# Peptides against a protein of PDB entry 3WG5: the designs that were tried, part 139

Target 1, 218 residues: chain A of PDB entry 3WG5
Amino acid sequence: LAKNIVYVAQIKGQITSYTYDQFDRYITIAEQDNAEAIIIELDTPGGRADAMMNIVQRIQQSKIPVIIYVYPPGASAASAGTYIALGSHLIAMAPGTSIGACRPILGYSQNGSIIEAPPKITNYFIAYIKSLAQESGRNATIAEEFITKDLSLTPEEALKYGVIEVVARDINELLKKSNGMKTKIPVNGRYVTLNFTNVEVRYLAPSFKDKLISYITD
Target 2, 218 residues: chain A of PDB entry 3WG5 as posed
Amino acid sequence: LAKNIVYVAQIKGQITSYTYDQFDRYITIAEQDNAEAIIIELDTPGGRADAMMNIVQRIQQSKIPVIIYVYPPGASAASAGTYIALGSHLIAMAPGTSIGACRPILGYSQNGSIIEAPPAITNYFIAYIKSLAQESGRNATIAEEFITKDLSLTPEEALKYGVIEVVARDINELLKKSNGMKTKIPVNGRYVTLNFTNVEVRYLAPSFKDKLISYITD

## One batch from the design tools (peptide; made by RFdiffusion4, then SolubleMPNN)

Design b2_p17_8_s1 (from b2_p17_8, 9 letters changed)
Fold by OpenDDE base, seed 4:
Structure b2_p17_8_s1 (fold): chain B 218 residues (1-218), chain C 218 residues (1-218), chain A 17 residues (1-17)
Amino acid sequence: as target 1 above (218 residues)
Amino acid sequence: as target 1 above (218 residues)
Amino acid sequence: MKGAGIEPIEFGYGKRA
């Protein structure tokens, strides 16, 4: 019996237009091979709101389940990363990771202080993040508080509050725990039950372009 | 009779959080001296949406009229600059300048191609730019087309379409032509009639900090 | 030359490094 394939790819660093290209490439490869799912190991301090929204849209257009996995320990799905996670088919976190801190900022002053976004921007992103949470059947109140309180959660808290679906130490535990779960958003207009029984895990490497961009943006 | 003061300051380059600090500093100085107005000579290819929205809010909170003047010839109020202009008390342009090209972009691909924003972002900025136009009694249809068609206008076109109020070659002509005009948005809750009869023009220099930031962001 | 695009809203923590 041809083993179902699960792809795993790493996305690390700031969310930019180049991060969208990485998501698009990785998801496209997994779609072409009719993978059971793709797991994106995400470690991001945040990034661009626009790139984030494109990534969310690309995930929502995926022909296969896209699992966001905040990994390794010490990683975060901070800011833009939280939106991406909330826009995905399943969220997992490794112990010692974090999610949240979604307050839109205008940037940093010369003294390194955060320049806060005006209320109009904040309210827009509140509405957006709440929509992502609601559409995925996740906690919209906590999603709002990721902005209004600049809340950050542990994996255990995020699981408890219904923000995420799985806490897992590694890919094998993730596959085991998420087996039989339904996607939190539709795939091809339907909720999919994940089947990770007897899967082959394939790791996708960053392209030369991905490596170059990560080098320039770091 | 103590001459009424009009301040003039230059803001050139990308709209960033530092550009907000420049606007804030310049407007604050003019407010403290009870100036009749401040004219901001604007030359920008665009910049950050968040910084733009803060600048718009700072202008709207001004105790004195803030005039955006697209200057010198060859300058632009592109993208974020258009929003700033539409959020101001009066817009002027010098001949040979441009306004518009407000389509939100995610950035540039490696080949230099524009990565377009998803429809949700575009729609948000459409609503926002239309609001700015409507609140200022300017052409909301053209404001929308600055995004949907990525429209750029000459000063003459912008004046014709009711996007701007004045075409002027220099500060003296601007003061002369705008004398007796009402602000397009309120100052301290009231529309102000500009009085540029017998004014002293004071030029504000960039701070050391402003110069340093411009140097780093160029 | 970063062209005329509205550079997107950056979310929080990214530029601390």
Scores: peptide ipSAE 0.077, ipTM 0.367, DockQ to the pose 0.321
Fold by OpenDDE base, seed 1:
Structure b2_p17_8_s1 (fold): chain B 218 residues (1-218), chain C 218 residues (1-218), chain A 17 residues (1-17)
Amino acid sequence: as target 1 above (218 residues)
Amino acid sequence: as target 1 above (218 residues)
Amino acid sequence: MKGAGIEPIEFGYGKRA
């Protein structure tokens, strides 16, 4: 029986247009191989709203399930990363990771202070994050609190509150625990039951360009 | 008589945190040499609001006059570039350049459409751009229209409307025309009369890092 | 097309300059 392929790729650092290109490239490779899923190991402090929205849309347009995995321990899906996770087909977190802190900001002042976003922006992203939570059957109240309270959650809290679907220590545990789960959003208009019984895990390496950008942007 | 130094540096591409680092580096070098001024040859389609605001603040904190020169012909100080220009001690434009188009956007959709900013953001930046114009004694009505009408101006129009101070074909004409002009904002709390009578022009090259970032971000 | 817009909104810890 042809082993179903699961791709694993890492996205680390700020969410930018280059991060969109990484998501697009990784998902496209996995789509071309008709992979059972792609797992994106995500570690981000946040980033640009437009890139985030484009990434969410790219995930939603994926022909295969896109699993966001907040990994390794110590990683976060902070701010923009939370929106990306909430827009995905399945969210997993490793122990010792975090999710949340979604308050939109205009940026940082020279002294490192946050430039607060005007209330209309905050309200726009409240509506947006709640829509992502609702569409994925995740906790829309907590999604709002990620903004209004700048809430951050542990994996255990996020699972308990219905923000995420899996707590897993590694890829093998993730595959084991998510096997037989339905995607939280449709793939090509249908909710897919994940089948990780006979899978080959393929790791996608960053391109030379990805490495160079990461080196410059880190 | 020790020749007064005028530095010239080029900033091209999107306004980002790296562009802030370029501005900071260039201005710092010119400050250390007690330059008469630094001329920044600016060619930008726009960029990040936070980086733009930080650049404006860095210019306003400069110990020397910072002249924004929209150069070469075909260049623009679009969007974020207009704010930077309006926050500077003197604005010049070469023939065949443009300034304006300052409507804030949340970004671009996957189809390339503009994601409109909510009215509160637009109003915030209207207030901000008007403050920059007022503080610099420039046309605040046109500054508002850069947002509300997404107005772009030729150098001749920008000069006519009191948005900019100089139209110049090259650095030599810029120095000649701006000689004896007062800065539009204070330098260390004082309006400075520019003295370009006996100047040495020093060109600052991009660092290796600047070149690498430009190569990746362009 | 590198959009001419001021992108006003960053989410999260912008790199401190």
Scores: peptide ipSAE 0.097, ipTM 0.555, DockQ to the pose 0.411; fails the geometry check
Fold by OpenDDE base, seed 5:
Structure b2_p17_8_s1 (fold): chain B 218 residues (1-218), chain C 218 residues (1-218), chain A 17 residues (1-17)
Amino acid sequence: as target 1 above (218 residues)
Amino acid sequence: as target 1 above (218 residues)
Amino acid sequence: MKGAGIEPIEFGYGKRA
């Protein structure tokens, strides 16, 4: 019986145009192999809104389920990472991770203070994040509060409030708990029931270019 | 008689957070040496709004005049590059260069089509670019049209419309033509009269990191 | 030549150290 493949890839650091290229490459590999799903182990402090929106669109265009897994312990899906998660087919978090803090900023001043985004921009992203939550059947009120209150949640809180679907310590627990769940958004116009009963887990390594970018951006 | 130093540095490619680091490093070197000015040879298709705003702020905080020179022929100060230029103490362009095309976009779709920015974002950047033009005594109507009409101008048009201050073929002509001009914005709260009568031109090389980033981003 | 987009907003709390 041909085992269903589940890909696992890591994305760490700031969300940039290069992060889009990583998502695109990883999802494309998994699509080509007709994987049951791809799990993206995400650890991000946030990043660019443009790259984030492109990543969300790429996830929504995926021919296979894309699971965002906030991992390892100490990781976050902060800011742009929260939007990416909300745009995905399933969200999981490991214990000791966080999600939220989505207030748009124009950046940091030289003294390290946040340059606040103008209300017009903030209101755009409130509408956008609420749309992502609504489309995925997640808590749109909390999604708004990720911006308006700069709210951050634990995995347990996020699960309780209906922001995420799974709390899992590792890939094995994630596969076990998400087995038989429906995707929160469609895959090719259909909600998919995840089948993790007889899967082969394949880890995707970052490309040489990805490693070099990480080395230079850190 | 101690010759006044004029630094010349090149910034090429997309405006990113790394471009901010380049501007900061170049300006800092020139500040440390009490240079008469730094000339940034700029060739950019645009880039990130955040990085752009940070660069503008860094220029405005400069202890020395920062001249943006759109160079060489075929170069552009497109989008973010136009904002950077408008935030600078003096703008020069070489013949065969362009400035403008400042419409905010959310990025490119997979098919290469532009994802338009929402009106709220567009209106923010209209206000911002007009402010830069007004503060520098440049044509705020044209600055707005760089967004609303996605207008691009030749050096001759940009000079004619009061967007830029100098058209120059090379550094020598730039120094000659800008000699005795006042900066369009203050340096340390004062408008500076440029003195290029007895200057030493020093070229700053990109760092190894800058070269590596360029290689990876291209 | 891909047109120069001003790519909007950073979402990030990370202090660039």
Scores: peptide ipSAE 0.092, ipTM 0.550, DockQ to the pose 0.445; fails the geometry check
Fold by OpenDDE base, seed 3:
Structure b2_p17_8_s1 (fold): chain B 218 residues (1-218), chain C 218 residues (1-218), chain A 17 residues (1-17)
Amino acid sequence: as target 1 above (218 residues)
Amino acid sequence: as target 1 above (218 residues)
Amino acid sequence: MKGAGIEPIEFGYGKRA
């Protein structure tokens, strides 16, 4: 029986328009090969709201399930990363990772202090993050608190509160635990039951451009 | 008599956190050398609102006049670039450049269409751009129309409407025309009269990192 | 012409202080 393929790709660093291009490229490859899913190993401190929204939309338009995996240990899906995760078909976290801290900021002052977003903008993103949580059947109250309390959670807390679906140490454990789960949002208008029983894992390497940008953003 | 120094630096491409670092670096160099001014040759399609706001703040905190020069011909100070210009001590444009198109967007959809910002965000930036124009004694009505009508202007129009201060073909013409002008915002709490009578022009080259990023964003 | 959008708000980089 032809093995179903699961792609794994890494996205690390700030969420930018280039990060959107990476998501688009990776998902497109997996779509073209009719993969069972793509796992995006995400490690981000956050980034641009626009890029985030585009990434969320790109995920929601995917022909295949997109699993956001906060990996490796020590990684985070902070700020924009949390929105991306909440917009995805399944969220997994490795032990020792974090999620949350979603308060929109206008940036950092010269002294490194956060420039807070005006209440109007904060309220917009509260509504947006709550919608993502609600659409995915995740904890919308905690999603709001990611902004209002600038809350950050451990994987165990996030799982307990119904923010994420899986805690997994590695790809193999992720595949094992997520096998038979339904996607939290539809794929092509349908909730999909994941089948990871007989899969080949394929790693997608970053392009030369991807490597170059990552080197610059580190 | 020791010649006063005017620095010239180029900033091209998307406005990002890295663009802020470039502005900061360039202005800091010019401050350290007690330059008469720094001219930033700006060519940008726009970029991040946060980076833009930080750049505006960095300009306003400069110890020396910062002149935004939309250059070369064919360049633009579009979107975020317009805000940066409006936040500066003097705006110049080369013939064949443009300024404006300041409507805040959430980004581009997958089909390349603009995702409009919610009215709350749009109104915030209307207030913000108007404040920049008012503080600098520039046309606040046109500044608003840069958003509400997504207006773009030629240098001649921008000069006519009191959006900019100088139309100049090159650095020499810019220095000649701006000599004796007052800065449109204060430097260290004082409006400064520019003195370009006996100046040495020094060009600041992009760092290796700057060149690398520019190569990637092109 | 890629529409010059002011791309809105960054979500704060959790720079851990």
Scores: peptide ipSAE 0.123, ipTM 0.573, DockQ to the pose 0.541; fails the geometry check

Design b2_p17_8_s2 (from b2_p17_8, 9 letters changed)
Fold by OpenDDE base, seed 1:
Structure b2_p17_8_s2 (fold): chain B 218 residues (1-218), chain C 218 residues (1-218), chain A 17 residues (1-17)
Amino acid sequence: as target 1 above (218 residues)
Amino acid sequence: as target 1 above (218 residues)
Amino acid sequence: MKGAGIEPIEFGRGKRA
């Protein structure tokens, strides 16, 4: 029996249009191979709202399960990363990672202070993040608090509150713990039960362009 | 008598945090040399609002006049570029360039359609762009229409309506036409009369990093 | 090229712990 393929790719740094291209490329490769899933190792401090929304939509349109894995230890799915995670088929976090801090900002002033978004923007993203949580059967109250309280959670808290599905130390533990779980959102209109019993893990390397962008954006 | 130095630098592409770094670097170099002015040849389709606001603030904090020159022919100061121009000490445009199209957007959807900003964001940027126009003694009504009507103007229209100060084909014509003009905003709290009678033009090349970023962002 | 609108909203960098 052909081994079910699971792809693993890393997305690190700010969420930008280039990050969308990375998501699109990685998911497309995994779709072409009819992978059981793709795991995106995510480490982001945040980024652009438009790129985030496009990434969420790309994940929702995926023909395969997209698992967001906040990894390695010390990584975060901060701000835009939380929205992406909440829009995905399964969320995992490694111990020592964080999720949350979703308050929309207009940016940073020259002195490094946050330029606050007007209440309408904040309310728009409250509605948006709550919809992502509700659609995925995740905690919409905590999703709102990621904005209203600028809340950040540990993996243990996020699991406890029903924000995420898995705490895992590595890919092997992630595969083991997520095996037999149903996706939190549909894949091609159907909730999929993940089958990681006989899988080949394939790592997708960043393209030269991805490496160059990361070098510049880091 | 030591020739008054005028720096010329190019900023092309999207307005990002890297674009802020370019502005900061270029202006700082020109400040250190006590230049008569720096001319920024600007060609931008737009970009990030935070980077734009930071650039405007950096220009306003400049110890020397910062002239925004929409150049070469075919270039634009679109969206964020218009705000930057309106925040500067003098605006020039080459024939065949454009300025305007300042409607704030949340971004582009996957289908390439604009995600409209909520009215509060639009109203915030209307107030902001009008303040820039008013502070610089430029046409605040047209500045508002850059957002409300997504208006774009030719150099001739922009000059006619009092949005810009100079139409010039090249740097030499720009220096000639802007000679004796007062800056539209203060430099170190004082309106400066530009003196381009005995100037040395120094071109600032993009750094290797700037070239690399441009290669990736273009 | 229709000017890319000002993208106003960045989600702040979560404080790096």
Scores: peptide ipSAE 0.118, ipTM 0.539, DockQ to the pose 0.699; fails the geometry check
Fold by OpenDDE base, seed 3:
Structure b2_p17_8_s2 (fold): chain B 218 residues (1-218), chain C 218 residues (1-218), chain A 17 residues (1-17)
Amino acid sequence: as target 1 above (218 residues)
Amino acid sequence: as target 1 above (218 residues)
Amino acid sequence: MKGAGIEPIEFGRGKRA
């Protein structure tokens, strides 16, 4: 029996248009090979809302399940990363990671203070993040609190509150725990039951351009 | 008599956090040398609203006049670039450039279509762009139309409608035409009369990091 | 710490294909 393929790719740093291109490239490769899923190892402090929304749309348009995995320990799916996670087919977190802190900001002042978004913008993103949570059957109240309280959660808290689906130390544990789970959003109009019983894991390396951008955004 | 210095720096490409760092660096150099002004040669298709707002604030906090110069011919101050220009002490455009197209977007769909911003966001930026125009004594009606009609103007139109202050082919013509003009916003709480009668022009080169980012954003 | 801001709004014409 031909082994089902699971792709693993890393996305680290700020969410930008380049990050969208990375997501698109990685998902496209996995789609072309009819992979069982792609796991995106995500470590982000946040970034652009436009890029975030495009990434969410790209994930929702994926022909295969996209699993967001906040990894390694010490990583975060902060701000834009939380939206991306909530827009995905499955969220996993490694122990020692975090999720949340989703208050939209207009940026940083010269003194390093946050420039708060106007209430109209904040309310838009409250509605948006709640929609992502609701569509995925995740905790919409906590999703709102990621903005209103600037809440950040541990993996254990996020699991307990129904924000995420899996806590896993590594890819092998993730595959084991997520095997037989249904995707939280549809793939090609259907909720998919994940099958990780006989899989080959393939790692996707960043392109030269991806490496260069990562080097500059660090 | 010690020649007054005018710095010239180029900023090209998407408006990002890196673009803010470029503006900050360039303005800081010019401030440290007590320059008469800095001219930013701007060519941008737009970019991030946060970075734009931060750049506007950085310009407004400048210890010296910041002149936005849409240059060279074929360049634009599109979208975020228009806001930056409207937030500056003086706007100049070279013949064959453009300004406007300020409709806020949430991004681009996979098919390349614009994802429109919700009305609440659009209205916020209408208010914001109008405030920049009003504060600088520029045409606030046209500033609104940059959003509502997605208006783009030639230098001649922009001058005619009171959006910009100078049409100039090069730095020498810009200095000649802007000599004796008052800044459209205050510098250190005062409207400054520009003095370009006896100036040395100094060009600021991009840093290695700036060059690398520019190469990637092209 | 560049804070976790959602920068909500892009201004600009499309990706040059």
Scores: peptide ipSAE 0.076, ipTM 0.557, DockQ to the pose 0.433; fails the geometry check
Fold by OpenDDE base, seed 5:
Structure b2_p17_8_s2 (fold): chain B 218 residues (1-218), chain C 218 residues (1-218), chain A 17 residues (1-17)
Amino acid sequence: as target 1 above (218 residues)
Amino acid sequence: as target 1 above (218 residues)
Amino acid sequence: MKGAGIEPIEFGRGKRA
């Protein structure tokens, strides 16, 4: 019997191999407890494509629904964060957040200019992001435009265009609005109806290692 | 007048954005002192493509010769490390080291299997590594085979095939053997003849931040 | 030692507004 437990964890900063470890740890904890879902409060400017793809795979392999919640106000699911969201079972955004800006770059030059990715790479990620959108029943045209136009959306726009499923101010509103929704991708091969009636919310703290990494990377 | 100073620094572990910061810091110190060269003792299993490309660019922008020295015995310039070496002004290897294994991967699956990169990415890095080899007058066929065959070479093979310039057991032998050699790429638009006659060798220590990152990533 | 493959692309930091 799935416990009426919902885990909430925070992931903030650049998407890296350490971010994968965070996702893996958080999802594993929630899986072990047979949680109804895990909500990951995401605030990221982007990061590594490899880590992003690994995170997406880890989410897709999850035994429980993984909800990406772009939170708090001022947060973004930028670049890699958008792919992660599109790979998840449900996307929510708080008012005052953003999603998109997915143009692949090779990095920043010393003068701060963007080093553009070659067309071959850009085209790969266009195909990839469109696949994530299609698999999750989300707007694949907008997903492509996150790259081709470096498009960024508000929560209201993202909801309107069918990129995300929920706009919510806090966890309580998220649980209320997402109650009875089906996951946008399968959990163990099945689309799950979320049941947030009488749930216990448990917050997962960052590990000591997570805190130390954040301190060093900031 | 270039001071008869040669800096030696160590870079060990995964190639990341932090590794770029290390390269940048080390090269900057040596540039400020108008060193004859900087030798970077490199031991890396590989890492990020973005960080690698940024490091290559930083080396190419250096006002002084940057020598990549695969050291100590047992060290490797694997994957990203090979690209960095090929982007440098001179490559040396110690006996018992290796270079190559440049196949792009998306990462490792949970079962430890390699997730292969799509052909578009692989082809991009084939073109890139061949360009580095051609620009430096090194073996572009072998550079391609570092990817297509996941080829790894010994120092003796790498020297024989024209991938590297020097095999040396230590810094003293490196300085002796590379004395009078021309850089394989230009420094400030000119190929430089290395002068290691009566040089002072200065070792750069890792920063506290570098030590902390190594502790967390290991 | 299995050389770690080149991990590909950074996605740029979306300009923080």
Scores: peptide ipSAE 0.113, ipTM 0.523, DockQ to the pose 0.653
Fold by OpenDDE base, seed 2:
Structure b2_p17_8_s2 (fold): chain B 218 residues (1-218), chain C 218 residues (1-218), chain A 17 residues (1-17)
Amino acid sequence: as target 1 above (218 residues)
Amino acid sequence: as target 1 above (218 residues)
Amino acid sequence: MKGAGIEPIEFGRGKRA
């Protein structure tokens, strides 16, 4: 029986192999406790494609619903963050957040100019992001435009276009609004109806290593 | 007048934006002192393409010769490290080191399998690595094979094939063997003859931030 | 052994200065 427990954890900064370890640790803790769900408060400018793909796969393998919540106000699920969100069981955004800007780049030149990815890279990630959108029943056209137009959306736009499921100011509003929703991807092969009635919220702290990496990468 | 000073600095670990900052800092210090050259003791498994390309560009913009020295024994200039080496003014390797394995990957899956890069990415980096080899008068065929065959070479093989210029056990042997050699790429638009007669060796320490990042990324 | 790889693709807006 799922415990009436919802875990909340924060992931902030660049998407790296360390970010994968954070996702894995947080989800594993919540799985061990048979939590109803885990909410990841996400604030990322983007990061590495490999880490992103691994995180998406880890979410898809989760024994519990993984909710990506772009939070707090001023946060973004930029680039790699958008892929992660589109690969999750539910997407929420706080007011004043953003999602999108998914154009793959080789990086930044010394002058801060973008080194453009070869067209085949771009096309690979177009196909990938569209697959995530399609599998989750989200807007695959907008997902493609996150790359082709480097589109960024507000929470209200993202909701309107069917990219996300919830706009919420805080965890309590998120739980209230998402209660009774079905996951957008399966959990253990089944779409789960979220039950956030009489849930306890438990916050997971970043490890000491997590805090140290965030401090150094900022 | 160039001072009879050669700087030596260590760069170890993954190639990242932080590694770019290390290269920039080290080269800038050596430039400010009008050093005869800077030697970078390189030990890397690879890293990010953007950081790699920026490092190559920073080396090409250097006011002084930048020597990449794959050191100590057991070290490698793997993947991104090979590109950096091929973009430098001189490549040296210590006995028991390696160079190559330049196949671009999207990363590692959760099971540790390589996520292969799309062919267009591979072709882009083939063209790029060949350009670096050609511009430096190094073996462009082998440079291509570092990608297409995932080739790794010993110092003796790399020297034999014209990929590197020097095999040396230590800094003193490197200075002795490279004395009177011309840089493989220009410094300020001119090929420089290295003069390591009566030079002072100065070691640059990693910053506190550098040490901390290395500790966390390991 | 973290395999030798060029991780070519970053997604993201550069470091906010």
Scores: peptide ipSAE 0.120, ipTM 0.553, DockQ to the pose 0.454; fails the geometry check

